# Designs tried in a protein design run: peptides against a protein of PDB entry 4CIC. Part 15

Target 1, 148 residues: chain A of PDB entry 4CIC
Amino acid sequence: KVSTKGHYGVQAMFDLAQHFGEGPVSLKSIAERQGLSEPYLEQLIAVLRKAGLVKSVRGAQGGYILAREPRDIKVGDIIRVLEGPIAPVESVSQDDPEHSLKFDFSVTKSVWEKVKKSIEEVLDSITLADMLKDAEEAQMAQGYMYYI
Target 2, 147 residues: chain B of PDB entry 4CIC
Amino acid sequence: KVSTKGHYGVQAMFDLAQHFGEGPVSLKSIAERQGLSEPYLEQLIAVLRKAGLVKSVRGAQGGYILAREPRDIKVGDIIRVLEGPIAPVESVSQDDPEHSLKFDFSVTKSVWEKVKKSIEEVLDSITLADMLKDAEEAQMAQGYMYY

## One batch from the design tools (peptide; made by RFdiffusion4, then SolubleMPNN)

Design b1_p9_4_s1 (from b1_p9_4, 8 letters changed)
Fold by OpenDDE base, seed 2:
Structure b1_p9_4_s1 (fold): chain B 148 residues (1-148), chain C 147 residues (1-147), chain A 9 residues (1-9)
Amino acid sequence: as target 1 above (148 residues)
Amino acid sequence: as target 2 above (147 residues)
Amino acid sequence: KSILTLPGE
């Protein structure tokens, strides 16, 4: 499962993409629209800013913007920044030495590597621009259902 | 990440596949070969047996066997039995009601559904028979490096 | 607990 951190990180980045070109967005406004606590969002934005996906703007109309165009930010980039490398298997923590016998069974490892590659390919194929397009298409489809 | 339970479940099922047709295998022997505790393996095997992936054989040469041929057991089947449905996003536990606002943002949900489908397709494309073949090929490759 | 726990939890 994508962690709550990854999930909300993608939502916050998508909110910034929807406002791209309109100027800086306040953390408060993002938090309100996405149903997040402002302190939690501040932690997410700090990580995303450090990774160069988000920029802070100072001043009376200060806030945050995407550091790149929506087409230049993959969902995979956001997930890697927030969660680290996509790993299909939990690293058995070294702390249970009795059960953490690294039977590095080559065959089982290959299965999980195939899963990893598949996830990476999907997440790297989706940009924030693709998500914007999907949102517009969904809004149009809902609009047509109300007029029929 | 696949849980430790899913990971070791696939290893235990693969061990049973390697001995398929040789008769019942003891839990002790599987535990020793796979580096698992016998009590932990007993819990895994109980779930797999209840799901009809493993059979118990009674008697002096008693133990466990695969309930089906290795070609008829997908990795996805093992994972679904041990962990339930493949969900790409953690169900935000109901216990933090303040943050579990189901903003079912249709767009974000669609991303996770694509990830789910991709994982299911991979895991459902791999059988225990495919894993056996891969193991044989790896053994042959190692054998050729020693000559 | 579903299968795809991402790294770190």
Scores: peptide ipSAE 0.070, ipTM 0.814, DockQ to the pose 0.579; fails the geometry check
Fold by OpenDDE base, seed 4:
Structure b1_p9_4_s1 (fold): chain B 148 residues (1-148), chain C 147 residues (1-147), chain A 9 residues (1-9)
Amino acid sequence: as target 1 above (148 residues)
Amino acid sequence: as target 2 above (147 residues)
Amino acid sequence: KSILTLPGE
C-alpha cells in the first residue's frame, strides 16, 4: 500500500520534474498546482531533500529543484524514501501485542513476498522521465480529440 | 498494502484448505493453529461466509469448510472479499477534507493503476491449492535437511 | 479501511 504520503510525494516530485531546467520552484507554487497543503508539502520536501532527491536553492528566486535528472529518479526511489521498504502487508503495529503475527506462516509470507517483488518491479520500471512522456502523450491525445 | 484483515483472512482460508475433505473445522481450532483471537476470526469467517468462500456446517461436529475446492479460490478472491478492490494507494480518508485528492492527476493515477494491475495479476495467479503445494514442498525440503 | 485503496476510489 502506498500511503497518502507516498502518493503526494510522487505528485510533488512529478511537479518538480515538469519544471526541471527552469530553475527553482517555490513550495507554494507546487502546493497550489498539486492541491496540497503547504505545511504538508514542506514535510514531504524535507524528507526528499534529506534523501538527496531534491535540492534547496537559496535567494530571492529560491525554492526547490530535483537533485537528479528525471530519468535518474524512479518512482520506487521516491516511495522507498517516503515510506521505507515496500511492504505488501501492513506491519501489524507493535502497539497491538495481542495480534502480533506470532506465526510468520512461511507460505503466507511467500505470497506477500511475491506481491512485494511485483510492486518493486513496477515502481522501479517507472521514472519521472517516463511520467513526463506519458503526460505529453496525454496532452497530445487530448489536443487531437478537440480537432476531430 | 494488504491489511491485517486480509493477511489473517488468507491464513484462515489456508488453514481451511489444509483440512479440505476432512470435514468441518471449528473456529477455535483454526484460531489456535493460526495464532488468531477467536472473536477476530469469527468476524473474518462471517465475511468470508457471506461472500460464499466458506460454508458453515451445523451439528455436534459442526464448524467451517471451504465452499469451493482450494484450486478454485484465488488469493485475490480472498483479498477482494475482505478488503474490496485491490488498490495500491491508501484512499485518503474522507475525514480530512483539506487533503481531499482534488487533483486526480492522470499521470500519477496511471502509475497506481499499473501497480494495481501488477498486484491483481500476482494475487489472481496464486490459488489455495498452490499454497498447499508450496507448503508440502517446504515440509519435504525440511525433512531432507534433517537426514 | 482497506490498505489496498487507490486514490479516488
Scores: peptide ipSAE 0.056, ipTM 0.811, DockQ to the pose 0.233; fails the geometry check
Fold by OpenDDE base, seed 5:
Structure b1_p9_4_s1 (fold): chain B 148 residues (1-148), chain C 147 residues (1-147), chain A 9 residues (1-9)
Amino acid sequence: as target 1 above (148 residues)
Amino acid sequence: as target 2 above (147 residues)
Amino acid sequence: KSILTLPGE
């Protein structure tokens, strides 16, 4: 599972993508729109900022913006920043090197590596721009359902 | 992440696959070969047994066997039994239905659904028989490096 | 900290 941290991080970044080009967005407004606690969001934004995905704008109209265009931010980038390397399995402590377990460990490891690669490919194939497009399409579809 | 439970469950099932056709394997022997605690393995095996992936054999040569051929057990089946449905994100409590958050929730949800599908496809594409084959190939490759 | 936790938690 993507942690709650990764999930909310993607939501927060998506919120910033929706407002990209409109200027800085307050953490409060993001928190309200995304149903996040402001303190939690502050922690997420701090990490995202340090990673160069978000910029802080100072002043009376201060807040946060995406540091890059939505098309240049992959979901995988957000997840890697917030959660570290995509690991499909908890690192079974490599600590017991001695026993004949190495080979069985290699086969099971290969399964998890395949899972990892698959997840990475999916998350790296989705940008915030793709998410924006999907949102527009869904909104148009809902609008059409109300007119039918 | 596949939980430790899922990970060790796959290891235990793979051990049983390696011994498929040789008769029942004791939990102790699986635990020793896989570096698992016997009590932990007992819990895993109980779940796997209840799900019909493993059978208990009674008697002096009692133990556990795969309930199906290795080719008929997907890694995804093992994971679903041990961990439940593959969910890429913790269920954010659906509890606040009212706010305009529904749509943004839908787009983010779609991302996680894509991840879920991808994981499921991978795990459902790998059988215990595939793992056995991979093990044989790796063992042969190691044998050739020593000559 | 590992990204993917499975559903049972």
Scores: peptide ipSAE 0.073, ipTM 0.814, DockQ to the pose 0.210; fails the geometry check
Fold by OpenDDE base, seed 1:
Structure b1_p9_4_s1 (fold): chain B 148 residues (1-148), chain C 147 residues (1-147), chain A 9 residues (1-9)
Amino acid sequence: as target 1 above (148 residues)
Amino acid sequence: as target 2 above (147 residues)
Amino acid sequence: KSILTLPGE
């Protein structure tokens, strides 16, 4: 499962992508549009900012912007920043000494590595620009359903 | 994360695949080889048996066998039995009314659906027979490092 | 935290 953090992080970044070129967007506006709490969004944005995916703009019209063009931000970049490396299997917590996964059988590990690679490939194949395009296509399809 | 349940379930099924055709394997033997507790393995095997992936054999040499050939059991089948449907995003528990994911924006949902599909494709592309082959190849590679 | 939290945990 993409964590709630990853999910909402992608939503927040997508909101910023939709407003890219329009100037800085307030956290309040993002929170309202995405159905996020402002304090939660502040935490997400702080991490994304530190990673260089988001920039803060100061002033009366202050807020946040994407630090790069939507085409230059992959969903995988957002997820890695928020969640760290994609791990398909929970690393069995080192702290349960008795269930030391002694035999991390090389073969089972290889299955999870294949899963990891597949997820990485998918997430790295989707940019915020691709998401914008998909949103436009969906909106056009809805518009056509109202005219038919 | 594949749950510990899914991970150990795949290990247990792989152990049974390695012994396929040799007759029934005791839970104790599987537990010892896979580093699993026998009680935990009993729970996994019960689920796998109910799903028809494993059969119990009764008698003095009683134990468990794969219910199908290793080539006819996908890793995805094991995971679905143990964990249910592959969900790439935690379904935000319905119970937190304030964080009603009201705007499950169709676009973000589509991203997770693509991830789900990709995971399913990978897990459904790997059989226990493929895992057996990979194990043999790895063993041969290790044997060559000793020469 | 692993991205793939499978359903059930």
Scores: peptide ipSAE 0.066, ipTM 0.806, DockQ to the pose 0.222; fails the geometry check

Design b1_p9_4_s2 (from b1_p9_4, 8 letters changed)
Fold by OpenDDE base, seed 1:
Structure b1_p9_4_s2 (fold): chain B 148 residues (1-148), chain C 147 residues (1-147), chain A 9 residues (1-9)
Amino acid sequence: as target 1 above (148 residues)
Amino acid sequence: as target 2 above (147 residues)
Amino acid sequence: KEALTLPGE
């Protein structure tokens, strides 16, 4: 499961992508559009900013912008920043000494590595620009359903 | 993350695959080889048995066997039985009314659906027979490092 | 670090 953090992070970044070139967007506006709490969004944006995916703009029309063009931001980049490395298996907490996964059988590990690679490939194949295009196509399809 | 349940379930099923055709394997033997607690393995095996992936054999040499050939059991089948449908995003618990994901934006949902599909394709492309083959190849590679 | 979790966690 993509964590709630990853999910909402992608939503927030997508909102910023939709407004790319329009100037800075307030956290309040993003929170309202995406159905996020402003405090939660502040935490997400702080991480994304530190990672260089988002920039803060100061001033009366202050807010946030994408630090790069939507085409230059992969969904995988957002997820890695918010969640860290994609791990398909919970690292059995080191702290339960008795359930030391002694036999992390190389073969089972290889299955999870294949899953990881597949997830990474998918997430790295989708940019914010691709998401924008998909949104436009969906909007056009809805528009056609109203005219038929 | 594949849950601990899914992970250990795949290990247990792989152990049964390694012994396929040798007769029933005791839960104790599986637990010892896989580093699992026997009570935990009993729970996993009960679910796998109910799903028809494992059969119990009764008698003095009683235990468990795969219900199908290793080639006819996908990793995806094991995961679906133990964990249910592959969901790439935590379904935000319906119970937090305030964080009703009102705007499950169709576009973000589509991203997670693509991830889901990719995971399913991978897990459905790997059988227990493929895992057996990979184990044999790994063992042969280790044998060559000793020469 | 909440990694991308598969269903069942």
Scores: peptide ipSAE 0.066, ipTM 0.807, DockQ to the pose 0.206; fails the geometry check
Fold by OpenDDE base, seed 4:
Structure b1_p9_4_s2 (fold): chain B 148 residues (1-148), chain C 147 residues (1-147), chain A 9 residues (1-9)
Amino acid sequence: as target 1 above (148 residues)
Amino acid sequence: as target 2 above (147 residues)
Amino acid sequence: KEALTLPGE
């Protein structure tokens, strides 16, 4: 599963993409629009900032902006920053030593590697710019449904 | 992530596929070969049996067999039985009402739907028979490295 | 229904 962290991280980054070029956006405004708690969003933004996907702007009109153009940020980049490498199988937490997947059964591993690759390809094929375009198309389609 | 349950379930089903046609296999023998606890495997097998992927054979030589041929069991079938529908995003547990994903933001949902579809396509493209073939090819390749 | 979790959980 994309963790809740990854999910909300993509939402927050998409919000920043929607406001790209309009100046810095406050965490409060992002939290309100995306239905996120401000403290949780602060943690996400801290990670994203450290990874260089987001910039902080200081001052009275301070806030956050995308560090790169929406076309230069893949969904895969966001997920890798927030969740680390895409792993199709839950790494058995080191803490249960008895259920150490001792038998890295090569065949089952290959299945999960195929899944991983497929997920990576999908997530790396979608940019924030693609998401913006999809949102615009969806809005236009809704507009047309009201005029019919 | 495929849960540990899904992972071990695929391993157990693959073990049964390797013994398909040889008669019933004991849970103990599967557990030993796959490095699983027998109680944990019993829970997995119970679910798989209820879903009709595994059959129980009674008697002194009793145990479990695949209910279908390896070619007729997809990895996706096993995962859906053990984990339910493939969801790329954790369903925010209903229990935290405040963090209810209130905004089913249609665009982010579409991203996850694309991921879901991709995972489903991969898992539905791989059968236990494909896994058996891959194992045989890997063994042959290892055999050639030693000669 | 424990859905296939993508990596990150």
Scores: peptide ipSAE 0.068, ipTM 0.812, DockQ to the pose 0.609; fails the geometry check
Fold by OpenDDE base, seed 3:
Structure b1_p9_4_s2 (fold): chain B 148 residues (1-148), chain C 147 residues (1-147), chain A 9 residues (1-9)
Amino acid sequence: as target 1 above (148 residues)
Amino acid sequence: as target 2 above (147 residues)
Amino acid sequence: KEALTLPGE
């Protein structure tokens, strides 16, 4: 599962992509549009900013912008920043030395590595620009359904 | 992430696959070989048994066997039994009505659906028989490195 | 029903 953090991070980044080139967007406006709590969004944006995916603009019309064009930001980039490396299995915390997964059989590990690779390929194949295009296509399709 | 439950479930099922045709395997022996606690394994096996992936054999040499041939059990079947449907995003618990993810934009949902499909395809492409073959190949490769 | 989770859950 993508964590709630990853999910909301992608939503927030997509909101910024929709406003790319229009200037800075306030966290409040993103939170309102995306149905996120502003404090939670602040935490997400702080991480995304530190990773160089988002820039903060200061001033009376301050806020956030994408640090790169939507085509240059993969969903995989967002997920890696927010959640770290895609791990298909929860790393059993190293802290219980007795339950050291000693017998993580090479074979079971290989299954999870295949899953990981598949997830990475999907997430790295989708950019914010792709998401923008999909949204435009969906809006056009809805518009046509109301006119029929 | 596949939960620890899914991970250990696949390990336990793989152990049973390695002994398929040899008769019932005790939970104790599986736990020892796989580095699992016996109580935890009992919980996993109970679920797997209820789902018809494992059979219990009673008697002095009682234990568990695969209910189907290793080729007829996908990793995806094991995961679905133990974890339910593969969901790429945690369903934010419906219980907080105020934080109803109302704006799960169709676009973000589509991303997660693509991830889900990809995971399902991978897990449904791997059987316990494939895992057995991979293990045999790995053992042969290790054997050749020592010669 | 704990579905297949990605890292960070």
Scores: peptide ipSAE 0.065, ipTM 0.809, DockQ to the pose 0.580; fails the geometry check
Fold by OpenDDE base, seed 5:
Structure b1_p9_4_s2 (fold): chain B 148 residues (1-148), chain C 147 residues (1-147), chain A 9 residues (1-9)
Amino acid sequence: as target 1 above (148 residues)
Amino acid sequence: as target 2 above (147 residues)
Amino acid sequence: KEALTLPGE
C-alpha cells in the first residue's frame, strides 16, 4: 500500500499541478480542495520542498508552486520522496545471517523484487501531466454525459 | 508493502511446496527452516487452511501439506488470502461524498488502480512451482561456483 | 526507511 502519506502527497502535488502557471497556492486552499488537514499538509509540503519538488513563494500572495513542470514530476518521484525507496515488503530485518535461510530468502526476495520493479515502472510512467490530461478527459466525459 | 504476514505466509507456503509429495510437514519444522515463531506460523496456517490452500493431516506423522499442487497456487492467491484484496493505497474513508473532491479522487484513484493491477499481474504470474524452479536454478548456480 | 505497504490495512 502506498501510505496515507504517499496518497495525500500525490493529491497535494496534483492540486499544485492543476494550478501550475497560476501562481502560488496557499496550503489552506490545497487542504480544503483535497480534504486534508492543514497541519498534515504542512508536513508533506515540507518534505516535498526539501526534495525540490515544491517551492515556497513568500509575500502577500505567497504559497506553494511546483518546482518543475508537471511533465517533469513522476508519481514515482513523489512517492520516493515521501516514503523512500519503493519496497514491496517490509524489510524483514536482515539481522539473522547465520541460518541456511539465505537461499529461501533469495527466492522470496526475488518475488518482491519483481513486485518492486513493476510498481516502480508504473509509478515512473505516470507524470503529473498525465494526471492532468486524465482529469481533463474525465471532465469532458462528464460534461458530455450531462448533455446526453 | 506486503505485510510481514504476507511475506511469512509466502515463505511458509514455499516451504510446504519444497516438501510437496513428501507427506505432512510439522509447523515446528517449517518454523525452524523459515525462521518463524511457531505461534505466528500457527495463525498463518489457520488462515491458509481455512482458505483451502493448506490441509491439515492428523496422526503420528501429522502436519500440513499444500492443498493443491505448487503450480496451482499463485503468490497472489496467498497474498489475497492473508491480506485481502491487493489495495495499493489504504482505503481513504470514502465517507465524505459531498465535496467536489470526487474527481481529483478519481484521478488519484486511477493511479493506484494501475499500481494494483500491476502488482496483481506480477503476483498472479508467479506460482509456487515457479519459485521451486527458481530455487533449483539458484542452487545449481551456487554449486557450479564451487567447482 | 519507510516503504510502500500493501492492502491489508
Scores: peptide ipSAE 0.064, ipTM 0.815, DockQ to the pose 0.201; fails the geometry check

Design b1_p9_4_s3 (from b1_p9_4, 7 letters changed)
Fold by OpenDDE base, seed 3:
Structure b1_p9_4_s3 (fold): chain B 148 residues (1-148), chain C 147 residues (1-147), chain A 9 residues (1-9)
Amino acid sequence: as target 1 above (148 residues)
Amino acid sequence: as target 2 above (147 residues)
Amino acid sequence: KSALTIPGE
């Protein structure tokens, strides 16, 4: 499962993609539109900025922008920045030495590696531009349903 | 991520698959081979038994067996039994109403649905029989490296 | 903190 952090990170990045080319967006406005707390969003944006996916713009009309075009940002890039490597199994924390997954059975490992690869392929196949296109298509479809 | 429960559940089921046709296996022997605590394994086996993936055999040589042939048990079946439906995103617990994922943006939902489908397809494509075959091939390959 | 936790409900 993608963590709440990954989920909200993708939502925040998608919000920035929707405003790409329109100038900087305030954290407050993103938080309001995405239903996020501003302090939580600030933590997410700090990580995304450090990774070079987001830029801070200073000044009276300051805020945040995507550091790259939406087509050049994969969902997989966002998830890797926020959550690290996509791991299909919770790493049993190293801290309980007795419950160390000592029997890393090669066969079970191969199953999880296949799952990992599949997740990576999906997330790396979806860009923020693809998400924008899907949103536009959905809005057009809803607009047509209201006129019928 | 598959939980530790799902991971160990697959390991325990694979151990039972390796002994399929040889009769019942004791929980103690599975726990020893898989590096699991016996109480933890007992909880896993109880769930798997209730779901009809495992059968209990009573008697002096009692223990557990697979309820079906290894070819008829998918990894996806094991995971669904132990963890429920494959969910790609943690459901934000309903208990914090203020942080309810109110903006279930249809577009973000579609991303996670694609991930879910991909995981399901992979896990449903792998049977315990496939895992047995992979283990045999790996053992043969190691045996040839020692010669 | 590893991202894809399938929380068992």
Scores: peptide ipSAE 0.051, ipTM 0.807, DockQ to the pose 0.200; fails the geometry check
Fold by OpenDDE base, seed 4:
Structure b1_p9_4_s3 (fold): chain B 148 residues (1-148), chain C 147 residues (1-147), chain A 9 residues (1-9)
Amino acid sequence: as target 1 above (148 residues)
Amino acid sequence: as target 2 above (147 residues)
Amino acid sequence: KSALTIPGE
């Protein structure tokens, strides 16, 4: 499962992609558009910035921009930055040592590895530019439904 | 993410598949082989039984068996029974109502739907019989390394 | 290791 962190991180990055080339966007404006709390978004942006996916711009018109073009940022890149390696199974929390008998049966492990690979392939096949294109197509389709 | 419940459920079902045709297997024996607590396994088996993936056999040689042949049980079936629909993203816990502004942006939703579909395709392509075959192949490969 | 979960279904 992509965590809430990953989900909102992709939303925030997509918002920045929609405004790419328009200059810096304030965290407040992103938070408002994406329905996120500003403090939560600040934490996400801090991680994304440290990973070099986002840049901060200082000044009166300061804010955040994508550090790379939307076509050069994969959804998989965002998820890996926020969550680390894509794990198809919840890490058995270390806290129950008795259940932590990692009988990582090789066969069951192989199933999860296949799932992992599949997820990675999907997420690495989708860029922020692809998402922008999909959004434009969806808007056009809605526009046509109003005219028919 | 497949939960611990899903993970252990697949392990338990795989154990039953390995013993398919040998008669009923006790929960204790499954728990021991799979490194699970018996009470936890009992909960899993109860769900799997209710879903018709496992049958209970009563008597002195009582226990559990697969309700269907290993080839007729997909990993996806087990996961859906234990966890419900495959969700690639954690359900935003309802507990923070302020963050529950489901701006389910159509575009981000589409990304997750693609991930969901991909996971489903993988899990529905793997049967317990496939897992048995993989286990046999792995054992043979290990055996050949010792000779 | 964080769980990849899809939001809301």
Scores: peptide ipSAE 0.058, ipTM 0.810, DockQ to the pose 0.199; fails the geometry check
Fold by OpenDDE base, seed 1:
Structure b1_p9_4_s3 (fold): chain B 148 residues (1-148), chain C 147 residues (1-147), chain A 9 residues (1-9)
Amino acid sequence: as target 1 above (148 residues)
Amino acid sequence: as target 2 above (147 residues)
Amino acid sequence: KSALTIPGE
């Protein structure tokens, strides 16, 4: 599962992508549009900003913008920033040393590595620009359903 | 992440695959080889048996066997039985209706659906027979390092 | 660390 943090982070970044080139967007406006709490969004944006995916703009029209073009931000970049490296298996907590999976069977590990690689490939193949295009196509499809 | 349940389930099923055709394997022997607690393994095996992936054999040489050939059991089958359907995003708990993600933005959902599909394709492309082959190849590679 | 949890974790 992508964590709630990753999910909402992608939503927030997508909102910023939809407004790319329009100037800075307030956290309040993002929170309202995406159905997020402003405090939660502030935490997400702080991490994304530190990672250089988002920029803060100061002033009367202050807010946030994408630090790069939507085409230059992969979904995988957002997820890695918010969640860290994709781990397909929950690392059995180090804390029970006795039930440390002594037999990290190389074969089962290879299965999870294949899963990890596949997830990474998918997430790295999708940019915010791709998401914008998909949104436009969905809107056009809805528009046609109203005219038929 | 694959849950501990899914992970250990795949290990247990792989152990049974390694012994396929040798007769029933005791839970104790699987637990010892796989580093699992016997009670935990018993729970896993119960679910796998109910799903028809494992059979119980009664008698003096009682234990468990794969219900199907290793080639006919996908890793995806094991995971679905133990964990249910692959859900790429944690379903925000139904219990906070107010923070119900009202805007299930179709676009973000599509991203997670693509991830789900990719995971399913990978897990459904790997059989226990493939895992057996990988294990044999790994053993051969280790054998060549000693020469 | 909320790693991309594959469904089932």
Scores: peptide ipSAE 0.062, ipTM 0.806, DockQ to the pose 0.222; fails the geometry check
Fold by OpenDDE base, seed 2:
Structure b1_p9_4_s3 (fold): chain B 148 residues (1-148), chain C 147 residues (1-147), chain A 9 residues (1-9)
Amino acid sequence: as target 1 above (148 residues)
Amino acid sequence: as target 2 above (147 residues)
Amino acid sequence: KSALTIPGE
């Protein structure tokens, strides 16, 4: 499962991609469109900015823009910035210290590594540009259904 | 991430696969080999038994066996039994009820569906028999390093 | 840091 943070992070980045080339977008406008609280979005954008995926523009018409073109930002890049490395198994270390997964059976580890690799391949194969294209195709399909 | 429950469930099922055809295995012996508490393992085995992946054998030499051959049990089957359907996104419902993911943008949903499908394909491609084979190959490789 | 959790919890 992608965390709520990862999910909303991808939504916020996609919103910025939809406005790419139109100038800076305010956090307030993104929050309103995406149904997010402005304070929560500020935290997400701060992390994304620090990672160099988003730029802040200063001034009266200031706001945020993508730091790169939509084609140069993978979904996997966004997820890694917000959630860290994709781990197939929850790190058992925090909740039950007595049940430390000491016996990392090499065989079970290999299963989770295969899952990890598969997730990474999918997320690294999808760019914000691909998502924009999919959105346009979906809008065209809906438009055609209303005219039939 | 697979939950701790899913992870230990796969380990317990793999232990039963290693002893398949040798008769019933006690929960105590599985717990000792896998480094699990016996009460925790009892809960896991109860779920797996109810799902028809494990059988209990009664008697003085009783215990548990796989209900099917290792080749007929996918890792995906074990995970679905223990964790339910693989959902690519955490259900936002529990921690912040006010931020219900109301706006499931169709485009973001499609990304998560692709991730889900990929995970399912991997987990459904691996059987307990495949895991047994991998374990044998790893033991042979270690044995050759000692010579 | 909640890495991609496979749904089960």
Scores: peptide ipSAE 0.066, ipTM 0.812, DockQ to the pose 0.203; fails the geometry check

